# Ledger of designs, part 200: peptides against a protein of PDB entry 9GMZ

Target 1, 343 residues: chain A of PDB entry 9GMZ
Amino acid sequence: TGFPLELLTRPATERLAYFENYTVAHPRLKEVYEILMRTIAEPAGASFIFVYGASGVGKTTLRLRVEQKLTELALPKLESDRARVPVVGIEAIAPESRYFNWKEYYTRALITLEEPLIDHKFDYGVRGISRDNFGKINVESKVVAPALRRALENALIHRHPDVFFVDEAQHFGKVASGYKLQDQLDCLKSLANMTGILHCLLGTYELLTFRNLSGQLSRRSVDIHFRRYCADSPEDVQAFKSVLLTFQQHLPLAETPNLVDHWEYFYERTLGCIGTLKDWLKRVLSDALDREATTITLKDLQKRALSVAQCQKMFKEIQEGERQLSETEADVQNLRSALGLGA

## One batch from the design tools (peptide; made by RFdiffusion4, then SolubleMPNN)

Design b2_p21_4_s1 (from b2_p21_4, 13 letters changed)
Fold by OpenDDE base, seed 4:
Structure b2_p21_4_s1 (fold): chain B 343 residues (1-343), chain A 21 residues (1-21)
Amino acid sequence: as target 1 above (343 residues)
Amino acid sequence: SELEERKARIAALQEPVEVEV
């Protein structure tokens, strides 16, 4: 099924919003979604889930879909437990300074956890945290990071989400020497342990560095690799073409563009990352709508494509991440063989 | 009810994303 034809008579803003809010349930997204949902339902003593993959593979889309589903599933329980928040999701910000801003992190987590119309009677146990009449959290400048942490711990315990998502979690690792990264991991681990709330960290292959820093985290973590589509796999190429076909049917244009015929060019400039593809098509659609164009041309695509140099840089980062995972799989197999466990 | 309003707002914060398979 294509886009609703009524959109062709609607403003450019509504047409763009339709495409922005449209998601293709492509095979890798579905696979990772099912694994993640199962792991959240049955964490089996895990305190962490790591979801890693290429930049633009679709991790944020995955998070938002899981948040939606967990919310839907929790709605019947909210009648009996009005204080519950079904899920909380934040994006980690790259620090401007040499140190991760824990104060900002805890503040953003508190603000996100405290949805509008939630029970206002919850006491954070910390002076200088208040709510306005709309339920928006205000944190006074005098509130220190340890106090914000206690407030977040209390809020997470009271609201009892099924999972706490941290998107772009590789930003924890960018800040400094291996020692400072360990301290950050110990802080996250302590938050998960104190609250009993499962944490899901989503990010790039830079998250693999977190596996090596704590043998205690590895014992209490589940790893999910969100793979890109690979051009050397016929099945992956077919899946990628099917995604292009679906997107071309859901571009709210008078004339359906033939994206599938250009699949190699789309692959070259996205590296098999569906998020990168969607963001590219959004930019091109926006330009087409601004010009009142009936369709998208190859020239329109070329104007908004990532440069070859950008793609080469991204591809090197992907290859390094995929290599590290392949080495880890080989090391596991070597360990099994050395233990006399069959392959 | 305040509960129905909360449910509606939670549902609205998670914009309905169409999923095509």
Scores: peptide ipSAE 0.128, ipTM 0.716, DockQ to the pose 0.120
Fold by OpenDDE base, seed 2:
Structure b2_p21_4_s1 (fold): chain B 343 residues (1-343), chain A 21 residues (1-21)
Amino acid sequence: as target 1 above (343 residues)
Amino acid sequence: SELEERKARIAALQEPVEVEV
């Protein structure tokens, strides 16, 4: 089934919003979603989940779908547990300086935990944190990072989410010294331990460098690789074509564009990353709607495509990440062989 | 109630569409 045909009579803003909100549950997304949901339900003493994959693979979409599902599953319990927030999700901000802004991180987390419609309001135990008449948190400038951490610890304990998501978590690794990076890992570990809340760090392959620095985190972490579609796999090519078919059916245009016939071009300019594909199609759809066009053409696609140079850079970053993971898999096999465990 | 409004907000979230391969 395609988009609702009534959208063709609706404003361009509604047509664009439909496509923006539309999510394709493609095979890799479904697989990682199932693994992540299972791991959240049964963490087996893990304090961390690492979800890593290419930029634009769909990690944010995965997070949002898990947040939605955890929230849905909590609905029947909300009457009995009015203090609970089912899930917390934030994005780690790239540091403007050589120092990670923990004050901002804690503030954003606190704001996200403060659901306006939650009945049970609690005191953070920290002076200079207040709520306005709309339930919005206000943090006074005088409140220091250690106090905000205590407030967040109290909030996480009180709200007891199933998971704390940190998107773009590779930004924790963007620190000038290995010592400071270890301190950041210890800070996150301490937060997870003090609250008992499972942390899920989502990021690019740069997150592997962060993960590998702490042998203690590795023992208390679950790793999930969110792979892109690979053109050397017939199954992955078919899945990618099926995604293109679904997107062409859900572009709210009078004439359905044939995206599938251009699958190689779409693959070349997305590297098998569905988020990159969706963002490209959103830009092209926006341009088409602005022109009141009945369809999109290859020329319209080409106008909004990533350059070959951008794709080459992105592909090099992907290959390096995939290589590091393949080496780790080989090391496991070598270890098993050395232990006398058959390959 | 605030609870019913919260439930309504959650129910208004779009479900993902599955792709058959």
Scores: peptide ipSAE 0.057, ipTM 0.640, DockQ to the pose 0.341
Fold by OpenDDE base, seed 5:
Structure b2_p21_4_s1 (fold): chain B 343 residues (1-343), chain A 21 residues (1-21)
Amino acid sequence: as target 1 above (343 residues)
Amino acid sequence: SELEERKARIAALQEPVEVEV
């Protein structure tokens, strides 16, 4: 089943919005979604979930689908618990300076937790945090990071979300020394422990550094690897072609473009990352709609493709991450063998 | 309905809040 044909008579904005909101339920996304949903429902004493994988693999899409599902599941309980926020999701910002801005992080988290129309407004217990007449939080410049942390702890306890998502969480690792990174991880760990709220960090393979730095985090974390599709796997190639076929059917154009015949070119320029593929197709669709084109051509695809140099850089970063994971898996097997535990 | 209003509000929390700093 393709897109609704009535979209062909709708404005370009509605046609683009349809494709933007459309999600292909591909095998890797479904697998990671099921693992993540199960882990959130039954964390078994875990305080952290790490979801790592290539840039553009679809981690943000995964997060948004989990947030949507957790919201849907919580709606009946919101009648009795008016203070509850089902889920909180933020994106970590790359610091402009060599230091992670904790004040900004806490402020953004507080703003995301503050629903202006939430019935049970509470006092943060911190001077210089106020609500305007529209229910927006105002944080005065004089409020220091430790005070914002206490406000966030109180807010998380009061709102009691099932999970706190931090997307692009590799940005926590952008600190000049391993010591400062440990202190940051200890701060996050303390926040999770003080609030009792499960934290899910989504990011690139740079998140593996967090797993290795804290032997105490590893004991209270669940790791989820969101793999790309690999061209050396016939099953992965077939899954990738099936995704192309599905996108081909869901592009709201008068003539269905043939994407599947160009699967190798799509693979070359996405490295098997479905998020990168979707973003590429969005750009090409936008250009086609602006020109009132009936279809998408190979020339249209080439115009909006990542350069070979960009793909080579991204592939090198992926290979380094996949290598580190393979070494860790080998180390676990070696440790098990050395302990007399069979493989 | 109150439920649809709450659903809409919670859905809005999923959008990246551009914090104008």
Scores: peptide ipSAE 0.046, ipTM 0.609, DockQ to the pose 0.044
Fold by OpenDDE base, seed 1:
Structure b2_p21_4_s1 (fold): chain B 343 residues (1-343), chain A 21 residues (1-21)
Amino acid sequence: as target 1 above (343 residues)
Amino acid sequence: SELEERKARIAALQEPVEVEV
């Protein structure tokens, strides 16, 4: 199965949009998707889900797929419960200062909760929050963070989403002190507790530092490791090659490029991260379409590849994250051994 | 209706082609 051949007669913008909207359901994505969907359906008293993995592993794709599925599953119920929002997803912004901008976070969350087409408009009880003629929420600059928090709490209670996603959640950790990081965790914990809404934080391995700071969150959190494909695993290498095969079939070009023959080079420059791979191929496809090229060459790939220095930096960050997780697994084994439980 | 428009918007979000590997 490949791309619709009719795309070859379509504008470059439509051909690129096809590839952008195309998702390979690779084994790690499916596995994490099933775990996440199950955990959302049956949180078992958890207030938090942590999804962590390498930058470019595909966490945003995972979020979007879960959001889509939760929305699909909610559609029949939305006819009777018009106030419901099935899922909320936001991206945490990197702080411009040594402080996380909670005002901006709450504002974006409120804006995301207010679907323009929701009939039942909620009163937030906060002056300076208004709706435009399209139903979008506008927050006046005078509205302070504590008021926005109360508005968000009320909105989350009223809209009762199955989960609140926060993508790039490692940005909560980008604060000058551990105490401030704890305060941020306590803030999120309080929001989850006050609303009863399950929070899912997706992020890089930097999220582990954030997760480990709160022993209380550890008792009410589920961890999901979104692993990259590893070159030392034959199964992972085969899965990575299968992803390349699928992408080459779905590049809307007149001649199917042979990506699989270059799998080692793709692995070297993506570190087994499928999001990084897709973004790379998207850039290369855009260049090929701009030139009206019939296919993609190795030279085209090389032109848009991450540099060796970028890959080395990314690999060090991955190794540190994988090391921290391996130490945690060893600690569990050591604890079991110390308890006289078999490994 | 607003509900039909909402359903149509949600359906449009569902169009991403997923291929299982």
Scores: peptide ipSAE 0.029, ipTM 0.617, DockQ to the pose 0.209

Design b2_p21_4_s2 (from b2_p21_4, 12 letters changed)
Fold by OpenDDE base, seed 2:
Structure b2_p21_4_s2 (fold): chain B 343 residues (1-343), chain A 21 residues (1-21)
Amino acid sequence: as target 1 above (343 residues)
Amino acid sequence: SELEERRRRIASLTEPVEVEV
């Protein structure tokens, strides 16, 4: 099924918005989605879920789809429990300073928990946190990080989300010597333990550094690897071609472009990352709509492609992450062999 | 209602991948 043909008579902004909002349920996204949804439903005493994978693999899309589904599933219960927030999702920002800004983190989390559509506004128990007439939280500059933490703990307990998402969570690691990184993880672990709320950290392969720092976190965490499509796998190549086919059918253009015939070029410039592919196609679609073009060509694609140098850099980062995971798998095999367990 | 607004924000935006036959 393609895009609604009525879109061809609609403004360029509406045509672009259709494609921006459209999500291909590609096999890797679906697999990770099912694992993540199951893990959220049955955490089995886990306090953390780590979702790691290449930049542009689709982690933010995964988060948004899980947030949507958890909200949908909670709607019947929200009529009786007006205090509940089904899910909380924030993006970690790279700190401008050498220190992680916990005050900013707690403030953003509190703002996200203050859903405008929640009638039951509780008191945070902290002076200098107020709500405006629109329900927007205002945090006075005098409020210190420990007070904001208590406010967030109270908010998470009261709102009781099924999961707390932190996207771009590798940004926690950029600030610290190995010791300070452990302290940050201990702070997050303490927040999860104090609130009883499951935390899901989504990020790049830099999250593996967090996994390796604490054998105690590993015992209370579930790991989910969001893999890219690999050109050395016939099944992955077929899945990638199927994604291209689906995207070409959902580009709101008068003439359906042939993307599938160029699959190798798309793979070369996306490294098998569907988010990177979608963002590329969005840029090309925007250019086509601005020109009132009937289709997109290979030349239009080439104009908005990542450079070979950018792809080479991204590929090195992916290979390093995949290598670290492969070493971890080998370490498990070595441990099993050392325990006298067969391979 | 607030619930109806929440429901309206929850649009099914996920479509399956069509497998090349």
Scores: peptide ipSAE 0.022, ipTM 0.584, DockQ to the pose 0.275
Fold by OpenDDE base, seed 5:
Structure b2_p21_4_s2 (fold): chain B 343 residues (1-343), chain A 21 residues (1-21)
Amino acid sequence: as target 1 above (343 residues)
Amino acid sequence: SELEERRRRIASLTEPVEVEV
């Protein structure tokens, strides 16, 4: 079934918002969603989950869907446990300096965790952390990172989320040396251990560097690879075409555009990444709505496509990540064979 | 109540995004 036909009589803002909020349950998203939900329910002593994949594969969409589902599942319990927060999700910010800003990280985590409408207010034991008249957390500039950490530890223990999500987590790796990256991971590991809260880091293939640096994290982490669709796989090509078919049915336009006939061009400019595809279609839809157009043409698509140079850069980053994973899988198989466990 | 407003915000976060497969 396509979009609700009533949207054609609605303002452009509502039509755009419909498509922005729409999510295609494509096979790779469903697979990773099921693995992630199962791992959150049964972490089996894991303190970390790493979700890695290409930029624009759909990691933020995955996070938001899991946050939604965990919140839904917690609703009946939140009536009796008013202090509980079911899930926390933040985005890591690229540091302006050569150093990751832990003060900013802890501040954002506290602000996100301490929803204004939480009835059960507690004292953080930290001077300069307060709530405004709307219940929003305010952190004074004088509050230092160690004090914010203690406040976050206390808040996480008290609120007891099922998982703490950090999106764009590759930004922890933007440090001047691999040693500093280890220090960041040890800091996160300490936070997870002190609170007993499972952490899920979502990011690019740069997260593989994090996995390899800490043999202790590797023992307490679950790895989830969010793969793109590959043009050399007939099954992946069919799945990608099915996603295009679904998107064309959910573009709130008077005439259904034919996206599927242009699948090769869509693949060329998205590299099989559905998030990149959705963001492209959002830009094109916005332009179409601004012009009061009845449909989307190939020329409209071409105006908002990523450049060939952008795609070539993104593809090199993907190939390097996929290569590192393939080498790791081969090393595991070689180790198993050498141990007599079979390939 | 503050609890009803919290439930409403949580419900808005849980509004089914139609995931068509």
Scores: peptide ipSAE 0.020, ipTM 0.561, DockQ to the pose 0.147
Fold by OpenDDE base, seed 1:
Structure b2_p21_4_s2 (fold): chain B 343 residues (1-343), chain A 21 residues (1-21)
Amino acid sequence: as target 1 above (343 residues)
Amino acid sequence: SELEERRRRIASLTEPVEVEV
């Protein structure tokens, strides 16, 4: 099955929107989705879930699919519990300054948590937080970060989501000193403990620094590695080719482009990251639609590809992350051997 | 009702983008 053929008669904006909204359910995405859904359902006393993997592996797509599913599953219960929000998802912003902006974080979390259409509005107990005529939260500039934290704690307790997602969570770590990173982690731990809400942090391999800094986090966290596809694995290569075939069938063009024959070039410029692949194809599709082209050529792909220098930089960052994980696995094996438990 | 509008909005967010396997 491919895209709806009726799209060929539709405006370029609708054709592009179809592809933007389309998600390939590739093997790694399904695996991580199932693990994450199971962990949210049965956290076993965990306060944190860490989902880490390469930039462009598809972490945001994973989050959005889990948010969608949790919302769908909660719909019958929301009829009786009108105060409940099933899930909250935010993206952490890269700090413009040397310091993470907690005021901005808490404000965004509150705005996302408080759906305008929720019947049960409650008082946050904080002056300068109000709802506008459209039910949207407004935070006055005079409201300080500690007051916004208390408002968020009260909101999380009252709304009781099954999970609180923070995407791009490596931005918590962009603090100039390791000591300040610990303070950030302790702040997040305190928020999770005070609210009783499970937190899921999604990010790059920079999240591994969070595991190394706190032995207490390690006792109350579940780790999920969202792996890329590796060219040295025949199974991973076949999965990557299958993803290319699926995207090929879902590009709303008059002539189906042959993407699969160029799989090595796609692999070279995506490093096995499906999010990077989708974003690349989206840019190329947009260009093709603007030209009213019937298909996509190799030249069209080359115009929107990441440069070799960009790929080399991204690959070094991936290799360092994969190395740190491999060393951790080796350290566990060495510890087991040293304890006499066998390898 | 606000509840029906909330349900409709949630339903629109939950519309399965056909995850072809």
Scores: peptide ipSAE 0.025, ipTM 0.560, DockQ to the pose 0.140
Fold by OpenDDE base, seed 4:
Structure b2_p21_4_s2 (fold): chain B 343 residues (1-343), chain A 21 residues (1-21)
Amino acid sequence: as target 1 above (343 residues)
Amino acid sequence: SELEERRRRIASLTEPVEVEV
């Protein structure tokens, strides 16, 4: 089914919002979604979930869909348990300095965790954290990172989310030394252990470096690889074409553009990453709506495409990540073979 | 009520997103 035809009579903002909110349930997204939902429901003693994959593969979309589903599932219980927050999700910020800003991280987490409409006012036990008259959390500048951590620990315990999401989690790895990276891992581990809250870290393949530094996290983590579509796989090519077909049907334009015939060009400029594809189409749609255009053309696509140089850089980063994973998988297979367990 | 407002907010977060396969 295509977009609602009534959108053609609606403002450009509504048409763009429709496409922005639209999600193609492509095979890799579904697979990772099901694994993630199952792992959240039954963590089996895991304290961490690592979701890693290429930039623009769709990790943020995955997170948002899981957050939505967990919220939906919790809704009946939230009427009786007014203290509960079903899920909390934040994006880790790239540090401006050589050091990760834990104060900002804890502040953002607290602000996100404390919805204005939570009746059960929680005392954070920290001076300088308050709620305004609208229920919004205010953190005074004088509040130090250790105090914010304690406040977050208490809030997480009290609100008891099913999972704490951290998107762009590779930014925890942006520390000046491996020793400080271990301290970051130990800090996160301590937070998860003290709160009993499952943490899900979503990030690029740079997250593997972070994951591999902690043998202790390795024992208490589930790893989920969110793969891109590969052009050397006929199944992946077909899935990618199907995504293009779906997107062309859901672009709220008077004339349906033919995206599928240009699948190779779309693949070249997205590297099989559906998030990158969606973001590209969103930009092109926005331009088309601004021009009151009836359709989008290849020239319109070309104007908003990533450059070949950008794609080459991104592809090298992907190849390195995929290589590291393939080596790890080979090591596991070699170990299994050496143990006589077979392939 | 504050509870009804919370329900409305949560409901808005759970609005069906068209997921096509």
Scores: peptide ipSAE 0.025, ipTM 0.543, DockQ to the pose 0.141

